Peptides against a protein of PDB entry 6FBK. Designs and how they scored, part 76

Target 1, 90 residues: chain A of PDB entry 6FBK
Amino acid sequence: EDTGVRVELAEEDHGRKSTIALRLWVEDPKKLKGKPKDNGAIEFTFDLEKETPDEVAQEMIESGFFHESDVKIVAKSIRDRVALIQWRRE

## One batch from the design tools (peptide; made by RFdiffusion4, then SolubleMPNN)

Design b2_p26_7_s4 (from b2_p26_7, 10 letters changed)
Fold by OpenDDE base, seed 5:
Structure b2_p26_7_s4 (fold): chain B 90 residues (1-90), chain A 26 residues (1-26)
Amino acid sequence: as target 1 above (90 residues)
Amino acid sequence: MKVFRVTTEAGEEYLVYADGTRVRLE
């Protein structure tokens, strides 16, 4: 599924830390809250052991990046990327 | 409180906090 949200590693992952750096950006401007010019790439850490995509997505919404209605889409985008990263580590 | 780093199209960088506060990075 194309969520319109892209997530990638913000730095090389050596598979040695439980924390990874991620970069997220939206391809559909309407999914951004506010003006697109004010909302570019979003970088953040993600703790593979302590955090969940749903919780992080909710925090992004609370921070004002996205509408409440897009929490599931954002969470899914993060989840999908995290899963790929974890699988690659194995 | 999770902190997010944002880079705008104009190249400006911000830290964004859970309360929505944005702080521009010099």
Scores: peptide ipSAE 0.721, ipTM 0.936, DockQ to the pose 0.818; fails the geometry check
Fold by OpenDDE base, seed 4:
Structure b2_p26_7_s4 (fold): chain B 90 residues (1-90), chain A 26 residues (1-26)
Amino acid sequence: as target 1 above (90 residues)
Amino acid sequence: MKVFRVTTEAGEEYLVYADGTRVRLE
């Protein structure tokens, strides 16, 4: 399902570290209930062992990037990308 | 505290913290 939110690797993944660098941006704002404050890309690290998409998405809401009603769609976007990355590592 | 780096379409760069604090990078 297209969430309208894109998440990509911000750097090459060599499959050696438990942390990865991600870049997230809104490609289709109509898919979101709220209006994001920023129209640019958000870069952040993601610890594959310690963090969860839901927790990171919640932190993004708390930071003011997205409306609280969109936490699940943001989390799904992160989760889907992380899953793909992990599958490629196997 | 989680730190996010934002790059706007205008080319501005910010560090954004979980508490909402924003710091523009010069």
Scores: peptide ipSAE 0.714, ipTM 0.932, DockQ to the pose 0.904
Fold by OpenDDE base, seed 1:
Structure b2_p26_7_s4 (fold): chain B 90 residues (1-90), chain A 26 residues (1-26)
Amino acid sequence: as target 1 above (90 residues)
Amino acid sequence: MKVFRVTTEAGEEYLVYADGTRVRLE
């Protein structure tokens, strides 16, 4: 599924830490809240043991990056990437 | 609370907090 939201590793993953660095950016500018020019690539850490895609997505909404109606799309994009990373580690 | 780092198209970098506050990195 093309969510219009891209999520990738912000740094190489050696499979040594429980945390990973992610980069998120929007291909569809309509998914961004506010001024698109002020909202480029978003980087953040993700704790594979303590955090969930839904919680992180909700925090992004609260921070003002996205409309509340897009929370599930953002969460799905994060979840799908995290799953791929975890599968690659094993 | 979680902190996000944003890089704009102009190359400016910000820290964004849960309340929406932005702090430009120098």
Scores: peptide ipSAE 0.720, ipTM 0.935, DockQ to the pose 0.759
Fold by OpenDDE base, seed 3:
Structure b2_p26_7_s4 (fold): chain B 90 residues (1-90), chain A 26 residues (1-26)
Amino acid sequence: as target 1 above (90 residues)
Amino acid sequence: MKVFRVTTEAGEEYLVYADGTRVRLE
């Protein structure tokens, strides 16, 4: 599924830490809340042991990046990338 | 709690907090 939201590693992953640095950006401007010029690439850490995509997505909604109706799309984008990263670590 | 770092199209950098507050880094 193409969510219109891209998530990738912001730093090289050596598979040593429980935290990773991620970068998220929107390909579909309809997914952004507010003015597009005010919202570019979003960088954040993700704790593979303590955090969940749903909770982080909800925090992004609360921070004002996305509409509440897109929380599941954002969560899925994060989840899919995290799954790939964890698969590569195995 | 969680803090996000945003880089805008204009190259401006912000920290964005859970309450929506934006702090420009430079």
Scores: peptide ipSAE 0.719, ipTM 0.935, DockQ to the pose 0.806

Design b2_p26_8_s1
Fold by OpenDDE base, seed 4:
Structure b2_p26_8_s1 (fold): chain B 90 residues (1-90), chain A 26 residues (1-26)
Amino acid sequence: as target 1 above (90 residues)
Amino acid sequence: SRKEIREQARRRREEEEEERRREEEE
């Protein structure tokens, strides 16, 4: 399912750290809150052992990057990407 | 991390406020 939210590795994952670097952005600029020049792209570390996609997505909404209605699609997009990265580490 | 997200959000708001101020002074 295309969520319109893209999540990719911001750096090469060698599978050595419990953390990964991610880049998240939306394809539709109408999903952004405000008028960010960077198309709303967010680069962040994600701790595979300590963080959850839901908590990270909630922080993005609470911080004002996205609308409250989009929290679930953001969380799903992070979760799906993290799962793919974890599967590639095995 | 959640902390990095908060820090980026703060920076973005500061940049947007600074840009708006520059546009109002031109």
Scores: peptide ipSAE 0.624, ipTM 0.882, DockQ to the pose 0.822
Fold by OpenDDE base, seed 5:
Structure b2_p26_8_s1 (fold): chain B 90 residues (1-90), chain A 26 residues (1-26)
Amino acid sequence: as target 1 above (90 residues)
Amino acid sequence: SRKEIREQARRRREEEEEERRREEEE
């Protein structure tokens, strides 16, 4: 499903660390709170062992990046990307 | 990390408040 939320690797993943660098942004600026100059892109590390897509998405909502209605879309987009990265590490 | 997300959110709010003040002074 096209969530309109993009999640990509911000850095090359060598599969050596439990952490990955991710970049998250939305294609529709209406999904952003405010009018960020950086198109709302968020770059962050994700710990594959300690963090969950749901907790990270909730933090983004609580921090005011997105509307509460979009938390499930954000969480799904992170989860789907993380799963793809994990499968590529095999 | 959740910490990085909070820090970026704080920075963005500070930048938006600074921009708003500049636009009100022009």
Scores: peptide ipSAE 0.623, ipTM 0.881, DockQ to the pose 0.805
Fold by OpenDDE base, seed 1:
Structure b2_p26_8_s1 (fold): chain B 90 residues (1-90), chain A 26 residues (1-26)
Amino acid sequence: as target 1 above (90 residues)
Amino acid sequence: SRKEIREQARRRREEEEEERRREEEE
């Protein structure tokens, strides 16, 4: 299912750390709050052992990056990308 | 991390506020 939210590795994953660097952005600028010049791209570390996609997505909404209605699609997009990265590490 | 996300959001708001002030002075 296309969420319109893109999540990619911000740096090469060597599979050695419990953390990964991610970049998240939306394809539709209407899903952004405000008019960010960086097209709303967010770069962050994700701890595969301690963090959840739902907690990270909730923090993005509370911080004002996205509308409250989009929390589920943001969480799903992070979850789906993290799962693919974990499967590639195996 | 959630801390990095909050820090980026703060920085973005400060940059947007500074930009609005510059545009109002022109």
Scores: peptide ipSAE 0.621, ipTM 0.879, DockQ to the pose 0.817
Fold by OpenDDE base, seed 3:
Structure b2_p26_8_s1 (fold): chain B 90 residues (1-90), chain A 26 residues (1-26)
Amino acid sequence: as target 1 above (90 residues)
Amino acid sequence: SRKEIREQARRRREEEEEERRREEEE
C-alpha cells in the first residue's frame, strides 16, 4: 500500500550499532500540520532494542507534525522500513 | 529518538513564530 509516508536511511548502516539514522517525510503536503519549509522531513535516530514504531509515531503526532488520523500509517511506515533494515543485517 | 522529535517540533514552532512577527512589523 502507498501510504504516502516515506522512510529511508539518513546515514549508511554498517550493522555495528543498535541505533540507525532515519529520515521520514510525506509526499502529500496536506498530511502535514502547518507549512514547514523543509516539506516536513524529520531526521531522527531509532534504537532497535529500546524504541517501538508506535511510540515514535505517537510522539510525532503529539509534537504536531501530523494529524491524529495518520498515526497508524506513520507507525506502519517506520515498522516496515526498520524490518527491512534488520533483514539486511543478517 | 522521541527526544529529537520533540526538539525538532519546538524549533519549527519558534521559526514559525519569528516569521509571523517579521510579517507583522512590515
Scores: peptide ipSAE 0.624, ipTM 0.881, DockQ to the pose 0.808

Design b2_p26_8_s3
Fold by OpenDDE base, seed 2:
Structure b2_p26_8_s3 (fold): chain B 90 residues (1-90), chain A 26 residues (1-26)
Amino acid sequence: as target 1 above (90 residues)
Amino acid sequence: SREQIREQAERLRRRREEERERRERE
């Protein structure tokens, strides 16, 4: 399912550490809490062992990036990317 | 704006770091 949120690796994954660098951007500007003209990508680290997509998504909302109604969409996008990364590591 | 995104990202990073430090102290 296309969530309109894109999450990609911000670094090459060598599969050696639990922490990865990710980049998140929104394809649909309506999902941004800011002005519709706002653009850019959020770069953040994610600990595959200690963090959850839901917690990280909630922190992004609290930081003012997204509306609360989009928390599950953001979390799903992070989760899906993280799952792909984990599957590639196996 | 791109500037607003950068400022928000810095706030996010700081908050996540503070939360991490709290978890490491417990």
Scores: peptide ipSAE 0.262, ipTM 0.743, DockQ to the pose 0.100
Fold by OpenDDE base, seed 4:
Structure b2_p26_8_s3 (fold): chain B 90 residues (1-90), chain A 26 residues (1-26)
Amino acid sequence: as target 1 above (90 residues)
Amino acid sequence: SREQIREQAERLRRRREEERERRERE
């Protein structure tokens, strides 16, 4: 399912840290609340033990990156990538 | 630009820190 939001690792994951660097960018510029700066790419850290995709997505909404209606789409994109990273670590 | 992405990341980080500090004070 194409959410129009893409999340990838911003660094090489050696599987040693609980915190990972992620890069999120929006393929659909309509999902950005503001003008797409640099294709809407956002780099951020995610703590695999302490943070949830929903909390991080909500913070991005509060920061004005996305519309409130897109919070679940952003959260899903983060969740899906995090799940893949966790699966690869096992 | 790579700089714009960093600035966005720094803003996000700063907000997370401010929210954390607020929750710790309440």
Scores: peptide ipSAE 0.139, ipTM 0.631, DockQ to the pose 0.043
Fold by OpenDDE base, seed 5:
Structure b2_p26_8_s3 (fold): chain B 90 residues (1-90), chain A 26 residues (1-26)
Amino acid sequence: as target 1 above (90 residues)
Amino acid sequence: SREQIREQAERLRRRREEERERRERE
């Protein structure tokens, strides 16, 4: 599914720690709250054991990155990337 | 702007740190 949001590893994953560094950026500028002139990626850590995509997405909304209506899209993008990372660790 | 993104990222980081500390104390 094309969510208009991309999430990738911000660092090399050696599969040794539960925390990973991720980078999130938006392909559709309408998804960005406030329509920033400069499109930038959000870099953040994600704890594979303690955090959920929904919680992290909600925190991003509260921080003003996205509209509340897009929380599930953001969460899905994080979830999908996290799943891929976990599968590659096997 | 890149500056706005940085400021927002700092706010995000702070919130996540606070939530982590809460979970670690409980």
Scores: peptide ipSAE 0.271, ipTM 0.755, DockQ to the pose 0.099
Fold by OpenDDE base, seed 3:
Structure b2_p26_8_s3 (fold): chain B 90 residues (1-90), chain A 26 residues (1-26)
Amino acid sequence: as target 1 above (90 residues)
Amino acid sequence: SREQIREQAERLRRRREEERERRERE
């Protein structure tokens, strides 16, 4: 599913720690709050044991990156990438 | 702008770090 949001690893994953560095960017500039002129990516850490995609997505909205209506799309994009990372660790 | 995104990301990181420190103290 094309969410218009991409999430990738910002570092090499050796599968040794619960915390991973991720990079999130939006393909559709309309989904970014404030209509930034320059495209950019959000770099953030994610704890695989303690954090949820929904909580992290909500924090990003509260920080002013996205509209409240896009929380589920952002959360899904994070969740899908996290699931792939966990699958590769097995 | 790219600078605005960096500034917002820094604020997000700080907030998440403060929340983690709070959870470790409880």
Scores: peptide ipSAE 0.270, ipTM 0.745, DockQ to the pose 0.100

Design b2_p26_8_s4
Fold by OpenDDE base, seed 4:
Structure b2_p26_8_s4 (fold): chain B 90 residues (1-90), chain A 26 residues (1-26)
Amino acid sequence: as target 1 above (90 residues)
Amino acid sequence: MKEEIRELAERRRREKREREEELEEE
C-alpha cells in the first residue's frame, strides 16, 4: 500500500553502526504541518538498538511535522525501511 | 532521533502543558 510517506537512507549504510541516517518525505504536502524545509524532507538519525519507529513518529508529531492521525502511517514507513536495512545487514 | 527534532518536541510538550494549566486555573 502506498502510504504517501517515503523513507530512505540519507547516508550510505556500511552495516557497522547501530545508528543510521534516514530521510523522510511526504508525497502529499497536506500531510505536512508547518513549513517543510528542503521540499518537505526530514533528515534524522535512527538508533537500531535504542529507538522504535512508534516513538520516533510520536516525537515528529509533537514537533509539529505531521498530524496526530498520521502517526501510524509515519511509524509504519520508518519500520518498513528499517526492516529492509536490517535484512540487508544479515 | 536528531537532537533538533527532540528539543522541538520537548518545547511543544511544555508549551501545551503550560496552556492546559493556565486554562484549568480560570
Scores: peptide ipSAE 0.148, ipTM 0.566, DockQ to the pose 0.275
Fold by OpenDDE base, seed 5:
Structure b2_p26_8_s4 (fold): chain B 90 residues (1-90), chain A 26 residues (1-26)
Amino acid sequence: as target 1 above (90 residues)
Amino acid sequence: MKEEIRELAERRRREKREREEELEEE
């Protein structure tokens, strides 16, 4: 499903750290409540041991980046990308 | 998460709680 939310690595993953840098953006700028300073992309660190996609997505909504209705889409997009990164580390 | 996003989230949670408390006192 095209969620209209993309999540990618913001840096090269060497597989050695529990933390990864991610970049998240939406294809439709109307889904952003905030003006991100840089072209609709949010860069953030994700700790694979301590953070969950649902908690991170909730914090982004509370920050005013997204609508509350998009929390599950954002969380799913983070989860799917994190799973792909973990599978590449095996 | 980056600290700038966390600090913004914490501020928004506080501002929301303060408004909910003000609305419950009216």
Scores: peptide ipSAE 0.146, ipTM 0.567, DockQ to the pose 0.272
Fold by OpenDDE base, seed 2:
Structure b2_p26_8_s4 (fold): chain B 90 residues (1-90), chain A 26 residues (1-26)
Amino acid sequence: as target 1 above (90 residues)
Amino acid sequence: MKEEIRELAERRRREKREREEELEEE
């Protein structure tokens, strides 16, 4: 499913840490609230043991990076990328 | 997630609650 939200590794994953660096951006700049200083990309750490895609997405919405209507799209995009990273570590 | 984003989220949650409380007292 094309969510219009891209999530990628911001660093090389060596599979050794529960924490990963992710980069998230939206293909449509109209979906961003405010001026993201960094070309519409958000760089953040995700803890595979402590954090959930829904909680992280909600925090990004509350931070005003996205509209409340896009929280599930953001959460799904994080979840799908995290699941792919976990699968590659097995 | 990145601490700067968490701190900004917490601040916006507080500012939202403070405004909702002010509107309920009127």
Scores: peptide ipSAE 0.148, ipTM 0.567, DockQ to the pose 0.302; fails the geometry check
Fold by OpenDDE base, seed 1:
Structure b2_p26_8_s4 (fold): chain B 90 residues (1-90), chain A 26 residues (1-26)
Amino acid sequence: as target 1 above (90 residues)
Amino acid sequence: MKEEIRELAERRRREKREREEELEEE
């Protein structure tokens, strides 16, 4: 399912760190609350051992980057990308 | 998450709570 939310690596993953740099953007600019400085993309670090996609998505909603209705879409998009990164490290 | 985003989340949670408290006093 195309969620209209894309998550990718912001930096090259060498598979050695628990923390990864991610970039998240939304295809529909109406789903972004505010003026992101970087063309509608949000860059953030994600700790594979300590953070959950649901917590990170909730913090982004509270930061006012997205609508509360989109929290599950954002969390799913982060989860799906993180799972792909973990499977590439094995 | 980056610290800048966490600090922004905490600020907006506070501003939301303060606004909800102000609306209950009317």
Scores: peptide ipSAE 0.147, ipTM 0.564, DockQ to the pose 0.248

## One batch from the design tools (peptide; made by RFdiffusion4, then SolubleMPNN)

Design b2_p27_1_s1 (from b2_p27_1, 14 letters changed)
Fold by OpenDDE base, seed 5:
Structure b2_p27_1_s1 (fold): chain B 90 residues (1-90), chain A 27 residues (1-27)
Amino acid sequence: as target 1 above (90 residues)
Amino acid sequence: SFDPAEYELAKEVVVRGKVFRVYRPRA
């Protein structure tokens, strides 16, 4: 499913550490229920062993980046990218 | 696609100890 939200590595991943740098931005705002306040990108670290996509998405909502009604779509976007990164590391 | 060269760091937001860097299009 195309969430309209893109998540990519913000740095090269050599598979050496449990933390990765990610970059998230809205590619298709029509797929979101609310309208994000920013039209750029958000960079953040993600601990593959300690954090979850839902947890980080909730933090983004609390930060005011997205409307609360879009927490699941944001979490899915992060989850899908993290899964791909982990699969590539295997 | 996103080109970092076309953006600038606008602010950093901290939630429960986690830092989020916000980049916006250069004016």
Scores: peptide ipSAE 0.758, ipTM 0.936, DockQ to the pose 0.862
Fold by OpenDDE base, seed 2:
Structure b2_p27_1_s1 (fold): chain B 90 residues (1-90), chain A 27 residues (1-27)
Amino acid sequence: as target 1 above (90 residues)
Amino acid sequence: SFDPAEYELAKEVVVRGKVFRVYRPRA
């Protein structure tokens, strides 16, 4: 499913660290129920061992980046990218 | 796609110790 939210590596992943740098931005705002606060991108680190996509998405909601009704869409976008990264590391 | 050269760091938001860097289009 196309969430309308893109998540990509903000740096090359050499598979050595437990943390990765991610960049998230809205590609298709029509897919979201709320209106994103910003029209740029959000960069953050993601700890592959300690953090979950849902927790990070919730933090983004608290930060005011997205409406609470879009937490699952944001979480899915992060989850899907993290999964791909994990699979590539194997 | 996102081209970082077209954006600039606007601010950093901290939530429960986690830093989120917000980038916006350059003026």
Scores: peptide ipSAE 0.759, ipTM 0.936, DockQ to the pose 0.867
Fold by OpenDDE base, seed 1:
Structure b2_p27_1_s1 (fold): chain B 90 residues (1-90), chain A 27 residues (1-27)
Amino acid sequence: as target 1 above (90 residues)
Amino acid sequence: SFDPAEYELAKEVVVRGKVFRVYRPRA
């Protein structure tokens, strides 16, 4: 499913660390229920062992990046990318 | 896709100790 939110590695992943650097941005704003405040990108670290996509998405909502109604679509975009990264590591 | 060279660091937001770096298109 196309969430309209893109998540990519912000740095090369050598599969050595439990943390990865991610970059998130809106590619298709029409897929979101709310309107994001920023029109750029958000970079953040993601701990593959300690964090979950839902928790990080909620933190983004609390910071005001997205409307609360879009927490699930943001979480899904992060989850899908993390899954791909983990599959690539195996 | 996103080209970092076309963006600039606008601000950093901290939530529960987690840092989120916000980038915006360069003017």
Scores: peptide ipSAE 0.759, ipTM 0.936, DockQ to the pose 0.865
Fold by OpenDDE base, seed 3:
Structure b2_p27_1_s1 (fold): chain B 90 residues (1-90), chain A 27 residues (1-27)
Amino acid sequence: as target 1 above (90 residues)
Amino acid sequence: SFDPAEYELAKEVVVRGKVFRVYRPRA
């Protein structure tokens, strides 16, 4: 499903580290229930071994980036990208 | 797509030790 939220690598992944740099931004705000305050992008590191998409999404909600009702869609966006990255590493 | 040249670092938010860099379109 198209979440309207896009997540991409913020740096080239050589498959050597357990941590990756990600960039997240809203491509289609109509897919979200809330209205994000910022119209840019959020960059953050993601530890493939220690962190989960749900936890990071919750942190973003706590930070006020997204409405609480959109936590699942944000988490899914992160999860889908992380899965693709891990699959490419194999 | 996202073109970093069109954005600037607006702020950094820290939640439980995790840093989130927030970029916004250049004014």
Scores: peptide ipSAE 0.759, ipTM 0.936, DockQ to the pose 0.887

Design b2_p27_1_s2 (from b2_p27_1, 13 letters changed)
Fold by OpenDDE base, seed 4:
Structure b2_p27_1_s2 (fold): chain B 90 residues (1-90), chain A 27 residues (1-27)
Amino acid sequence: as target 1 above (90 residues)
Amino acid sequence: SFDDSEYELAKTVVVRGKTFKVYRPRE
């Protein structure tokens, strides 16, 4: 499903580290229930061994980036990208 | 897609020890 939220690598992934740098931004705000606080992009690291998309999404909500009603769609966007990166590493 | 030349670092937010770099469109 197209969440309207895009997540990409913010740096080249050589598959050597357990952490990756990600960049997240909204491509289609109509897919969200709330209006994001910012209209740019958010960069963050993601630990493939310790972090979960749901927890990171919740942290973004607490940071005020997204409305609480959109936590699941944000988490899904992160999860889908992380899965692709992990599959590419294999 | 995201174009680095069109954005600038606006602020850094830390929540529960997690760092988020926020980029906004350049004026």
Scores: peptide ipSAE 0.759, ipTM 0.936, DockQ to the pose 0.882
Fold by OpenDDE base, seed 5:
Structure b2_p27_1_s2 (fold): chain B 90 residues (1-90), chain A 27 residues (1-27)
Amino acid sequence: as target 1 above (90 residues)
Amino acid sequence: SFDDSEYELAKTVVVRGKTFKVYRPRE
């Protein structure tokens, strides 16, 4: 499902670290219930062993990047990308 | 896709110890 939120690697992944750098931005704001306060991108690290998409999404909501009603769609976007990255590492 | 040349670092936000770098379109 197209969440309207894009998540990509912010750096090349050599598959050696448990952490990855990600970039997240809204591609289709119509897919979101709320209105993001920024129209750019958010870069952050993601620990494949210790963090979860839901936790990171919640932190983004707390930061004011997205409306609370969109926490699940943001989490899904992160989850889907992380899954792809992990599959590629296998 | 995202073009880095069209964006600039606007701010850095820290929540519960996690850092988020926010980039915005260049004017």
Scores: peptide ipSAE 0.760, ipTM 0.936, DockQ to the pose 0.874
Fold by OpenDDE base, seed 1:
Structure b2_p27_1_s2 (fold): chain B 90 residues (1-90), chain A 27 residues (1-27)
Amino acid sequence: as target 1 above (90 residues)
Amino acid sequence: SFDDSEYELAKTVVVRGKTFKVYRPRE
């Protein structure tokens, strides 16, 4: 499913660390209920062992990057990318 | 896709100890 939010690796993943660098940006704003304040990208680390997509998405909402009604869309975009990365590692 | 050369670091936001680097298009 196309969430309208893109998430990709911000650095090459060699499968050696439990943390990865991710970059998130809005590709199709029409898919969101709210309107993001920024039109660029957000770069952050994600700990594969300690963090969850839902928690990180909630933190982004608290940061004011997205409207609270879009937390599920943001979480899904992160979850989908993390799953792909983990599948490639195993 | 995202072209790093067309963006610049605009600000850094910290929430509950987690750092988010915000990039915006260069003028």
Scores: peptide ipSAE 0.760, ipTM 0.935, DockQ to the pose 0.863
Fold by OpenDDE base, seed 3:
Structure b2_p27_1_s2 (fold): chain B 90 residues (1-90), chain A 27 residues (1-27)
Amino acid sequence: as target 1 above (90 residues)
Amino acid sequence: SFDDSEYELAKTVVVRGKTFKVYRPRE
């Protein structure tokens, strides 16, 4: 499913660290229920061993980046990218 | 895709110790 939210590496991943740098932005706002506060991008680190997409998504909601009703779609976008990165490392 | 040259760092938000850098389109 196309979430309309893009997540990509903010830096090259050499597969050496458990932490990666990610960049997230809305590509298709029509797929979101709420209207994001910002129309740019959010950069953050993600610990592959300690963090979960759902927890990070909740933190983004708490910070006011997205509406609560879109927490699952944001989490999915992060999860899908993280999975691809992990699969590529193997 | 995201073009870094078209955006600028607008603010930094910290939630529960996690840092989020917010970029916005340049005016």
Scores: peptide ipSAE 0.760, ipTM 0.936, DockQ to the pose 0.870

